Peptides against a protein of PDB entry 4CIC. Designs and how they scored, part 36

Target 1, 148 residues: chain A of PDB entry 4CIC
Amino acid sequence: KVSTKGHYGVQAMFDLAQHFGEGPVSLKSIAERQGLSEPYLEQLIAVLRKAGLVKSVRGAQGGYILAREPRDIKVGDIIRVLEGPIAPVESVSQDDPEHSLKFDFSVTKSVWEKVKKSIEEVLDSITLADMLKDAEEAQMAQGYMYYI
Target 2, 147 residues: chain B of PDB entry 4CIC
Amino acid sequence: KVSTKGHYGVQAMFDLAQHFGEGPVSLKSIAERQGLSEPYLEQLIAVLRKAGLVKSVRGAQGGYILAREPRDIKVGDIIRVLEGPIAPVESVSQDDPEHSLKFDFSVTKSVWEKVKKSIEEVLDSITLADMLKDAEEAQMAQGYMYY

## One batch from the design tools (peptide; aimed at target 1 K1 S3)

Design b2_p18_7_s2 (made by RFdiffusion4, then SolubleMPNN; from b2_p18_7, 6 letters changed)
Fold by OpenDDE base, seed 5:
Structure b2_p18_7_s2 (fold): chain B 148 residues (1-148), chain C 147 residues (1-147), chain A 18 residues (1-18)
Amino acid sequence: as target 1 above (148 residues)
Amino acid sequence: as target 2 above (147 residues)
Amino acid sequence: SPLPTDDILEIPEERPLP
């Protein structure tokens, strides 16, 4: 499950990507556009800022900007910052050394490691620039549907 | 994140795969070998049986067997039976039709749909037979390390 | 309200079995 934190983190970062190059965006405007509570967004942005994915701009027209170009921010980078390593298989405790349990456990663990790797590969293959492009393509497709 | 239910379901099914062709296995023996509580395993096996992944054998030497060959049971089949469809993105409510929110939401949703598809592809690519083979290979590798 | 966590395969944290 992508946590609510991961989901909203990607939404907030995508909102900042849509405004990339337009200057700093207020948390209020992001919250309004993304349907997020401003206090929750403040917590997300604080984590993202500490990780160096966003920058704060001070002043009367202050707010937040992406710290990097949208092409240089992967969805995987956002998720790792907010959730940590993508699904650490909790090492079920090493405690009972003797029985056949260890071997079966290793094979089952390898299945979940394959799933983890696949998730990481997908999330690392998608940038905020890819999301912007997908948004533009969907807007064009909707625009064409209204002219037919 | 695979649920505890999915995790233990795969373990129980793998135990039955290791004993495939040897006859019915008791829930007690599966529970002992897999470190599962017998009552929890009873609940899992009931779901797996209802889905037709396992069969119950009655009698003094009764128990459970795989309903299909290990090659015909995907990890994805086990997970779908225990957890349902692998992550339906809950359609966040259609309520506010007008604003830019819908479009941004659609793009974000597409990211999670790509993740879902990738998980499904992986879990559908792994059979209980593949897991048995991986187990045999790991046993051979350990056997070679002791010489 | 905690926003609905879309159900990608949630590895539930081991809630201690009661």
Scores: peptide ipSAE 0.025, ipTM 0.796, DockQ to the pose 0.209; fails the geometry check
OpenDDE base, seeds 1, 2, 3, 4: peptide ipSAE 0.021, 0.022, 0.021, 0.023; ipTM 0.786, 0.795, 0.789, 0.795; seeds 1, 2, 3, 4 fail the geometry check

Design b2_p18_7_s3 (made by RFdiffusion4, then SolubleMPNN; from b2_p18_7, 7 letters changed)
Fold by OpenDDE base, seed 5:
Structure b2_p18_7_s3 (fold): chain B 148 residues (1-148), chain C 147 residues (1-147), chain A 18 residues (1-18)
Amino acid sequence: as target 1 above (148 residues)
Amino acid sequence: as target 2 above (147 residues)
Amino acid sequence: RPLSTDDILEIPEERPLP
């Protein structure tokens, strides 16, 4: 499950990718385009900035930019920054020490590890550049549907 | 992320797979082996039974059995029964018709659909028979470490 | 209204079992 935090984080990073090379974008403008509350976006951007995915530019035309090119930012990188390591299953509280002694060769644990690995592989295979390309292809396909 | 319900459902189904061919297993015995509360397990088993993954046997030696062979039950089947279809990110409320005209080619939505598809492919690639085999291989490997 | 982003995989929040 990608949290709301992960979803909005990817959305905000994608907005910054669409404006990459145009200069700094204000949080207000991102919030307006992406339908996010500005205070919530401020929290997301603060985390992303601390992780070095986003840079803040100061001044009258200040705002935020991607810290790297869109091709150098994976969706997996954004998710790991916002959510931490992808936990496949919420760890059932390790609190009961008596159940700890069975080497639960938890064949069930191996299933969830396979799911985790698969999610990581997918998210690490998609960059912000891939997302930009998919958006361009989609816009072109729509343009062709209006001309037929 | 798999819910606690999905996790415990797979665990309970795996316990039934380990006892497949031995006859009906009581909910109490499954609960004790798997560290589950019996009332919670009753709710899970009721859903799994209604979906036709488990059968109830009545009588003094009554209990539950897998309704199919372990090879014919995918982990994905168990998860779909317990959690429903792995819903793609539901569409943001269609209520504002003016925003509806942007074919929000939600490139973000396509990312999540790819994640969903990948999860489904993994869960549909694993049967209870595969899990039994993995458990046997693991037990053999542990046996070799003690000699 | 904060747009409730639909959870891809609804992990039901741990409502504590009553």
Scores: peptide ipSAE 0.025, ipTM 0.793, DockQ to the pose 0.186
OpenDDE base, seeds 1, 2, 3, 4: peptide ipSAE 0.030, 0.024, 0.026, 0.019; ipTM 0.794, 0.797, 0.794, 0.788; seeds 1, 2, 3, 4 fail the geometry check

Design b2_p18_7_s4 (made by RFdiffusion4, then SolubleMPNN; from b2_p18_7, 5 letters changed)
Fold by OpenDDE base, seed 5:
Structure b2_p18_7_s4 (fold): chain B 148 residues (1-148), chain C 147 residues (1-147), chain A 18 residues (1-18)
Amino acid sequence: as target 1 above (148 residues)
Amino acid sequence: as target 2 above (147 residues)
Amino acid sequence: TPLPTDDILEIPEERPLP
């Protein structure tokens, strides 16, 4: 499961990507546009800021900006910051050294490691710039449907 | 995250694959070999049986067998039976038609759909026969480390 | 309100140790 934290983290980072170059965005405006509670967004932004994915701007027109260009932020980077390493298979440390259980456990573990690697590869292949492009393409497609 | 149900389901199915062709295996013996509680395994096996992945054999030497050859059972088949469709993104039906929220939501949803598809492709690429082969290769590699 | 976690394969919650 993508955690709520991961989902809303990507959503908040995508909102900041849409406003990249326009200056600092208030948490209130992000919360309103993304349907997030402002207190929840404050917690997410605090983590993202500590990880260096966002910057805070102080002043009357203060708020947050992306710390890097949208092309330099992977979805995988956001998820790793919010959730940690993408699904470590909790090694059920069966402390019991004697049983044939270890071998079957190794093979089943390898299946989940393959799944993990695949998720990492996908999330590392998608940038905020790719998401912006997908958004633009979808807006163009909708615009064309209203002119037919 | 793979559910306990998925994890132990694959483990129990793999145990049955290791004994494929040897006849029916008791739930007790699977539970002992896989470190599973017998009551939990009974629930898993009931679901897997209903889905036609395992067969029950009755009698004094009764138990369970794979319903298909290990090559004809994907890990994805086991997971779909136990967990249902691999991660439907719950469409947060925000009923509010007016706001720009719908567009951003669509793009973020597409990211998770790509992740879902990738998981499905991986799990559908791995059979119980592939797992048996990986087990055999690992046993051979351990055997060579003792010489 | 805890926001809904979209179902990518759920890794089991830690079984409480008996």
Scores: peptide ipSAE 0.026, ipTM 0.797, DockQ to the pose 0.197; fails the geometry check
OpenDDE base, seeds 1, 2, 3, 4: peptide ipSAE 0.021, 0.021, 0.023, 0.023; ipTM 0.785, 0.792, 0.790, 0.791; seeds 1, 2, 3, 4 fail the geometry check

Design b2_p18_8 (made by RFdiffusion4)
Pose (drawn by RFdiffusion4):
Structure b2_p18_8 (pose): chain A 133 residues (1-84, 100-148), chain B 132 residues (1-84, 100-147), chain P 18 residues (1-18)
Amino acid sequence: KVSTKGHYGVQAMFDLAQHFGEGPVSLKSIAERQGLSEPYLEQLIAVLRKAGLVKSVRGAQGGYILAREPRDIKVGDIIRVLEGSLKFDFSVTKSVWEKVKKSIEEVLDSITLADMLKDAEEAQMAQGYMYYI
Amino acid sequence: KVSTKGHYGVQAMFDLAQHFGEGPVSLKSIAERQGLSEPYLEQLIAVLRKAGLVKSVRGAQGGYILAREPRDIKVGDIIRVLEGSLKFDFSVTKSVWEKVKKSIEEVLDSITLADMLKDAEEAQMAQGYMYY
Amino acid sequence: PALPKPVVTSTNPVLTIV
């Protein structure tokens, strides 16, 4: 199960990545395109801004823009920002979960927002039918 | 975050794997060794039994034992047993989560209870210091 | 042999497994 925070955090950062070249966009526009609740987005952006992942701009077309290029933002970075008598007995079971954790970390660190932009172009495109191999 | 069910399901199955050659053990003994609540364990075992992963034995010093050898039980098998207008718009974000899901499935399918038994031996051993 | 170690976890994790 993916948390609301993870899903919406990545969605919002990806929407900003899709508008990076064009410039700042309003939070309202992000919420509209992504189907997110504005209050929740406002809180999410606040953390991402403190983390240096997004920045606000005061222009007419003010609003928010990525603070780092998409190629320099791993999905794992976004997730890391949003997340927060005695004796030793080794648990093999816990070691299995550590392996699960490591694999997740590996996948999320292997994908950047730029990679997601490239995938978005390839997957949602249109072309003449003869070119589908 | 790992669910209570996944953690306790795997713990209980591994405890049974550690006692597979010796024979049946009581649920109370599993709960004691693993620090589990007996009521929760009983409910857990019932599902595992229905799925053919564990079997009850009448015996006298009867109890429960694995229904398949440890080498034939993947951790992923245990997890799978315990788990249960319109338009199209592709979500690249969801595709990331699908990749996460795939990698987890791969890790859990690559580890059997036999692998865990081997790891348990190697990690919790004692030996002359010169062999470290 | 295994020894104790700190393992990073999260109070509000993105993913819940099983």

Design b2_p18_8_s1 (made by RFdiffusion4, then SolubleMPNN; from b2_p18_8, 8 letters changed)
Fold by OpenDDE base, seed 5:
Structure b2_p18_8_s1 (fold): chain B 148 residues (1-148), chain C 147 residues (1-147), chain A 18 residues (1-18)
Amino acid sequence: as target 1 above (148 residues)
Amino acid sequence: as target 2 above (147 residues)
Amino acid sequence: PAKPKFVEESEDPILTLV
């Protein structure tokens, strides 16, 4: 389960991608467009800024911008910053050393490692640029449905 | 998230796969081998039995068996029975209809649907027979390290 | 009838698919 933090982090980063090249976006405007609370968004943006995915612009027209081009930011990068390494199964193996010795535990662990790897591959295959393209294609498809 | 329920359900089903063809296995013996509480395992087995993945055998040597061959039980089948459909993100979309209308929400949702599909493909590609084979290969590899 | 709460030994989702 992607946490609410990961989900809203991807939404906030996607909003910044849609405005990439237009200058700094205020947290208030992102919060209004994405339906996020401004205090929650401040916490997300603080983490994303510390990780170097967003930049703060100071001044009367200040706000936030993407720190890199949308093509250079993977969904996997956003998730890793907000939530850390994708851990499929919390290794119960740290608290019970007897479980770590059971042969059956090693085989079941390998299943969850395969799931982890598959999720990482998917999230690392999707950039903010891919999301922008998918948005444009969906908008074009809706536009064509209104003209028929 | 694979819950504790999904994880322990796969362990219990794998234990039954290791004993497939040897007759019924007691819940106590599964609990001891897998390090599960017997009351928790009773709840898991009740769900798995109702779904037709395990059978109860009655009698003095009663217990549980796999209802199908290990090759005919996917890890995905076990997870779907215990947890339901794999939901990568709780659809916030049910409580806020205004969010469902936002174009941005549709694109972000598609990311999570791709993740869901990938998880389903992996879990549906692994059978209990594949897990048995991986176990045998790992045991052989350990045996060769001791000689 | 209270749906039998599956007594999960740990509420911590082992797979935090973060």
Scores: peptide ipSAE 0.038, ipTM 0.801, DockQ to the pose 0.084
OpenDDE base, seeds 1, 2, 3, 4: peptide ipSAE 0.039, 0.034, 0.039, 0.038; ipTM 0.794, 0.802, 0.795, 0.799; seeds 1, 2, 3, 4 fail the geometry check

Design b2_p18_8_s2 (made by RFdiffusion4, then SolubleMPNN; from b2_p18_8, 7 letters changed)
Fold by OpenDDE base, seed 3:
Structure b2_p18_8_s2 (fold): chain B 148 residues (1-148), chain C 147 residues (1-147), chain A 18 residues (1-18)
Amino acid sequence: as target 1 above (148 residues)
Amino acid sequence: as target 2 above (147 residues)
Amino acid sequence: PAKPKFVKTSSDPILTLV
């Protein structure tokens, strides 16, 4: 499972992508539109800003913007910034270092590496621009259901 | 991340696959070979048994066996039994039901469904027989590095 | 003062199939 952090991070970045070119968006407005707590969003945005995925704009109409075009931001980039490297298995090494070292069976590790690679390939194949396009297509499809 | 439960469940099932056809294996021997606690392994095996992936054999040489051939058990089958459906995102709905309902943005959901599908395809493409073959190939490769 | 339970969001990457 993607953590709540990764999930909401992608939602917040997608909200900023939807407003790309319209100027800075307030955290309050993102929080309201995405159903996020403002304090939680502040923490996410701080990490994303530090990673150079978003920029803070100061002034009377201050807020946040994407630091790059939506086409230049992969979902995988957002996830790696928020969660670190995609790891398919929790390293048992954190709680009991003595037990973790012995049975890193190469075969079971290879299964998890295949899963990791598959996830990375999917997340690196999807940009915020792709998500915008999918949203537009979904809105058009909903619009057509009201005209029938 | 696959949970520790899923990870160790696959390891335990792989150990049983390596001994397939040799008769029942004791939980103690699996625990020793896989570096697992016996009580933890008992819990895993109980779930796997209830799901019909392993059988308990009673007697003086009692223990556990795979309930099916290694080729008929996918890694995905083991994971679904131990962890349930492969879910790419934790449903926020468990802790705060009021917030979860509003913004199930179809687009973000579609990203996670694509991730889920890719994981399922990988895990359903790997059998315990494939893992056995990979282990044999790895052992042969190690043997060749000593010559 | 109730200590904020830092829910240690265990950094369970994408695959934490719980």
Scores: peptide ipSAE 0.114, ipTM 0.797, DockQ to the pose 0.165; fails the geometry check
OpenDDE base, seeds 1, 2, 4, 5: peptide ipSAE 0.092, 0.099, 0.109, 0.095; ipTM 0.798, 0.801, 0.799, 0.800; seeds 1, 2, 4, 5 fail the geometry check

Design b2_p18_8_s3 (made by RFdiffusion4, then SolubleMPNN; from b2_p18_8, 8 letters changed)
Fold by OpenDDE base, seed 4:
Structure b2_p18_8_s3 (fold): chain B 148 residues (1-148), chain C 147 residues (1-147), chain A 18 residues (1-18)
Amino acid sequence: as target 1 above (148 residues)
Amino acid sequence: as target 2 above (147 residues)
Amino acid sequence: PAKPKFVEESDDPILTLV
């Protein structure tokens, strides 16, 4: 399950992508557009900033911008920054070495590793630029539905 | 999230697959082999039985068996039974219909739907028979490392 | 229908899908 943190982090980054090149966006405006609490968004943005995905701009028209172009930010990059590595299986505590060696554990682990890899491949295949394009296509499709 | 519940459920089903054709296996023996508490395993098996993945055998040599052949049980079937539909994101409650959020929500949702589909494809591509084969191959590989 | 309260063995999400 993508945590609410990952989900909202992707939403906030997508909002910044939609405003890329327009200058800095206030956290308040992102929060209002994305239906996020401002305090929660501040925490997300702090992590994303520390990871170098977002830049803070100071001044009267201060706020946040993407630190890189939307094409250079994968959804997988956002997720790894917010949640850490997409890890299958926290190792059941290695405290009992005798139970750790059960061959059955290795096979089950391999299933989860395959799932992990599949998720990583999907998330690393989608950039913020791809999401912008999908949004434009969907807006055009909706626009056509209102003009018909 | 595949929870510990999904993981241990797959382990318990895999144990039953390893003993498929040998007759009913006691919950105690599965619990001991898989490092599970017997009460926890009872809960897992009860769900799996209700879903028709496991059968209970009564008698002095009673226990549990797979209800189908290992090739006819996907890992995805086990996970869906234990955890429900694979949902990559908890559905943020659709409760606030009003705001302009619908469109941006749709693009973000499509990302998670792609992730969901990818997970489902992987889990539905792996059967208990595939896991048995992988186990045999790894046992042979370990056996060759000791000679 | 009572959600079976699984005895919380550590519900450590093994696959924390992010």
Scores: peptide ipSAE 0.161, ipTM 0.843, DockQ to the pose 0.097
OpenDDE base, seeds 1, 2, 3, 5: peptide ipSAE 0.149, 0.175, 0.053, 0.037; ipTM 0.852, 0.853, 0.808, 0.802; seeds 1, 2, 3, 5 fail the geometry check

Design b2_p18_8_s4 (made by RFdiffusion4, then SolubleMPNN; from b2_p18_8, 8 letters changed)
Fold by OpenDDE base, seed 2:
Structure b2_p18_8_s4 (fold): chain B 148 residues (1-148), chain C 147 residues (1-147), chain A 18 residues (1-18)
Amino acid sequence: as target 1 above (148 residues)
Amino acid sequence: as target 2 above (147 residues)
Amino acid sequence: PAKPKYIETSDNPIITLV
């Protein structure tokens, strides 16, 4: 399972991508549109802002914007900011030096490293711009189904 | 993170693969060699046995064996048995039918489905036989560093 | 008796293969 943080973080960033160029979006409006609690979203946005993926705009029309163009933000960047490095397995702490178990641990670890790499490759291959395009294509496809 | 279940399940299955053809392995010996608690391993083995990945052998030299050759058991098969289908995101319950959220949900869902597919492809590309081979290669590489 | 270290699935498991 993707963590709730990663899932909702990608949703919130995607919402900001959909409004990119339209000005600041309020947390309330993102929360309403993404089905998120506003307090939870506030925590996510604080992390994303600190990482430089989101900017806060002050004023009466204040809110949040993407700090970069949607094409310059990978899903992997969002996940790394919210969740840290993609670690498929907790590095079993090196703490038990004595037992011959090190070798079996190495092969099993290699499986999880392959999984990690695959996840990273996928998440780094998808930008917010790709997600916007997929959304537009899906919206067009739905529009055609209602006309038949 | 791979669940503790998946991680230890793969370790236990790999231990059984290393002893494949040597006869039944006791849970105690697997637990000792894999750094697992025997009671926890017993639970894992019960699931793996029920799924037909492991066989129980009865008798004084009783224990467990792989139910199939190591080449016929994918890591993905072990994970699916222990953890169920690889679901990258909990299907956010379909329960709020009304809000326009369905569409944004669909695109975000597609990201996670791509992640799922990639994980499945990796885990289904690795057999216990591949892991045995990797172990042998690593053992040989270590042996050469000591000369 | 070595306490089974429950690997606390830290609340931030990116992909809890659960």
Scores: peptide ipSAE 0.090, ipTM 0.799, DockQ to the pose 0.251
OpenDDE base, seeds 1, 3, 4, 5: peptide ipSAE 0.060, 0.078, 0.065, 0.083; ipTM 0.787, 0.791, 0.792, 0.800; seeds 1, 3, 4 fail the geometry check

## One batch from the design tools (peptide; aimed at target 1 S3 E83, target 2 S3)

Design b2_p19_1 (made by RFdiffusion4; failed a check: the pose's geometry)
Pose (drawn by RFdiffusion4):
Structure b2_p19_1 (pose): chain A 133 residues (1-84, 100-148), chain B 132 residues (1-84, 100-147), chain P 19 residues (1-19)
Amino acid sequence: KVSTKGHYGVQAMFDLAQHFGEGPVSLKSIAERQGLSEPYLEQLIAVLRKAGLVKSVRGAQGGYILAREPRDIKVGDIIRVLEGSLKFDFSVTKSVWEKVKKSIEEVLDSITLADMLKDAEEAQMAQGYMYYI
Amino acid sequence: KVSTKGHYGVQAMFDLAQHFGEGPVSLKSIAERQGLSEPYLEQLIAVLRKAGLVKSVRGAQGGYILAREPRDIKVGDIIRVLEGSLKFDFSVTKSVWEKVKKSIEEVLDSITLADMLKDAEEAQMAQGYMYY
Amino acid sequence: DVIEPSATIMITASDEIVD
């Protein structure tokens, strides 16, 4: 199960990545395109801003823009920002979960927002039918 | 975060794997060794039994034992047993989560209870210091 | 600030056992 925060955090950062070249966009526009609740997004952006992943701009087309290029933002970075008598007895079971954790970390660190932009272009495109191989 | 059911399901199955050659053990003994609640364990075992992963034995010093050898039970098998207008718009974000899901499935399918038994022996051993 | 839940991913999806 993916948490609301992880899903919406990545969705919002990806929407900003899709508008990075064009410039700042409003939070309302992000919420509209992504189907997110504006109050929740406001809180999310506040953390991402403090983390240096997004920045606000005061322009007419003010609003929010990525603070780092998409190629320099791993999905794992976003997730890391959003997340927060005695004796020793080794648990092999816990070691299995550590391996699961490591594999997840590897996958999320292997994908950047730029990679997601490239995938978005390839997957949602259109072309003449002869070119589908 | 790992659910209580995944953690306790794997713990209980591994305890049974550690006692597979010796024979049946009581549920109370599993709960004691693994620090588990007996009521929760009983409910857990009932599902595992229905799935053919564990079997009850009448015996006298009867109890429960694995229904398949440890080498034939993947951790992923245990997890899979315990788990249960319109338009199309592709979500690249959801594709990321699909990749995460695939990698987890791959890790859990690559580890059997036999692998865990071998790891348990190697990690919790004692030996002359010169051999470290 | 910390946004809840504590983890982005839960493994197995819930605490509910399914018959």

Design b2_p19_1_s1 (made by RFdiffusion4, then SolubleMPNN; from b2_p19_1, 13 letters changed; failed a check: the pose's geometry)
Amino acid sequence: MVLLPESAIQIPDSDKLYE

Design b2_p19_1_s2 (made by RFdiffusion4, then SolubleMPNN; from b2_p19_1, 12 letters changed; failed a check: the pose's geometry)
Amino acid sequence: MVLLPESAIQIPDSDELTE

Design b2_p19_1_s3 (made by RFdiffusion4, then SolubleMPNN; from b2_p19_1, 12 letters changed; failed a check: the pose's geometry)
Amino acid sequence: MVLEPESIIQLPDSDELFE

Design b2_p19_1_s4 (made by RFdiffusion4, then SolubleMPNN; from b2_p19_1, 11 letters changed; failed a check: the pose's geometry)
Amino acid sequence: MVIEPDSILQIPDSDELYE

Design b2_p19_2 (made by RFdiffusion4)
Pose (drawn by RFdiffusion4):
Structure b2_p19_2 (pose): chain A 133 residues (1-84, 100-148), chain B 132 residues (1-84, 100-147), chain P 19 residues (1-19)
Amino acid sequence: KVSTKGHYGVQAMFDLAQHFGEGPVSLKSIAERQGLSEPYLEQLIAVLRKAGLVKSVRGAQGGYILAREPRDIKVGDIIRVLEGSLKFDFSVTKSVWEKVKKSIEEVLDSITLADMLKDAEEAQMAQGYMYYI
Amino acid sequence: KVSTKGHYGVQAMFDLAQHFGEGPVSLKSIAERQGLSEPYLEQLIAVLRKAGLVKSVRGAQGGYILAREPRDIKVGDIIRVLEGSLKFDFSVTKSVWEKVKKSIEEVLDSITLADMLKDAEEAQMAQGYMYY
Amino acid sequence: DDSYAIGSTTDDSYAIGST
């Protein structure tokens, strides 16, 4: 199960990545395109801003823009920002879960916002029918 | 975050794997060795039994034993047993989560209870210091 | 526990992520 925060955090950062070249966009516009609640987004952006992943701009087309290029933002970076008598007995079971954790970390660190932009272009495109192989 | 059911399901199955050659063990003994609540374990075992992963034996010193050899039980098998207008718009974000799901499935399908038994032996051993 | 980006759900149908 993917947490609301992870899903919305990545959605919002990806929406900003899709508008990076064009410039700042309002939070309202992000919420509208992504189907997110504005209050929740406001809180999410506040953390991402403190983390240096997004920045606010005061322009007419003020609003928010990525603070780093998409190629320099791993999905794992976003997730890491959002997340927060005695004896030793080794648990093999726990070691299995550590392996699961490591594999997730590997996948999320292997994908950047730029990679997601490239995938978005390829997957939602249109073309003449003869070119589908 | 790993659910209570996944953690306790795998713990209990691994305890049975550690006792597979010796024979049946009671649920109380599993709960004691693994630090589990007996009521929760009983409910857990009932599902595992229905799925053919464990079997009850009448015996006298009877109890429960794995229904398949450890080498034929993937950790992923255990997890799978315990788990249960319109328009199209592709979500690249969801595709990332699908990749995460695939990698987890791959890890859990690559580890059997036999692999865990081998790892348990190697990691919890003792030997002359010169062999480290 | 809402400190995670993965999991943090009351849906008990999962072996991973339920809390």

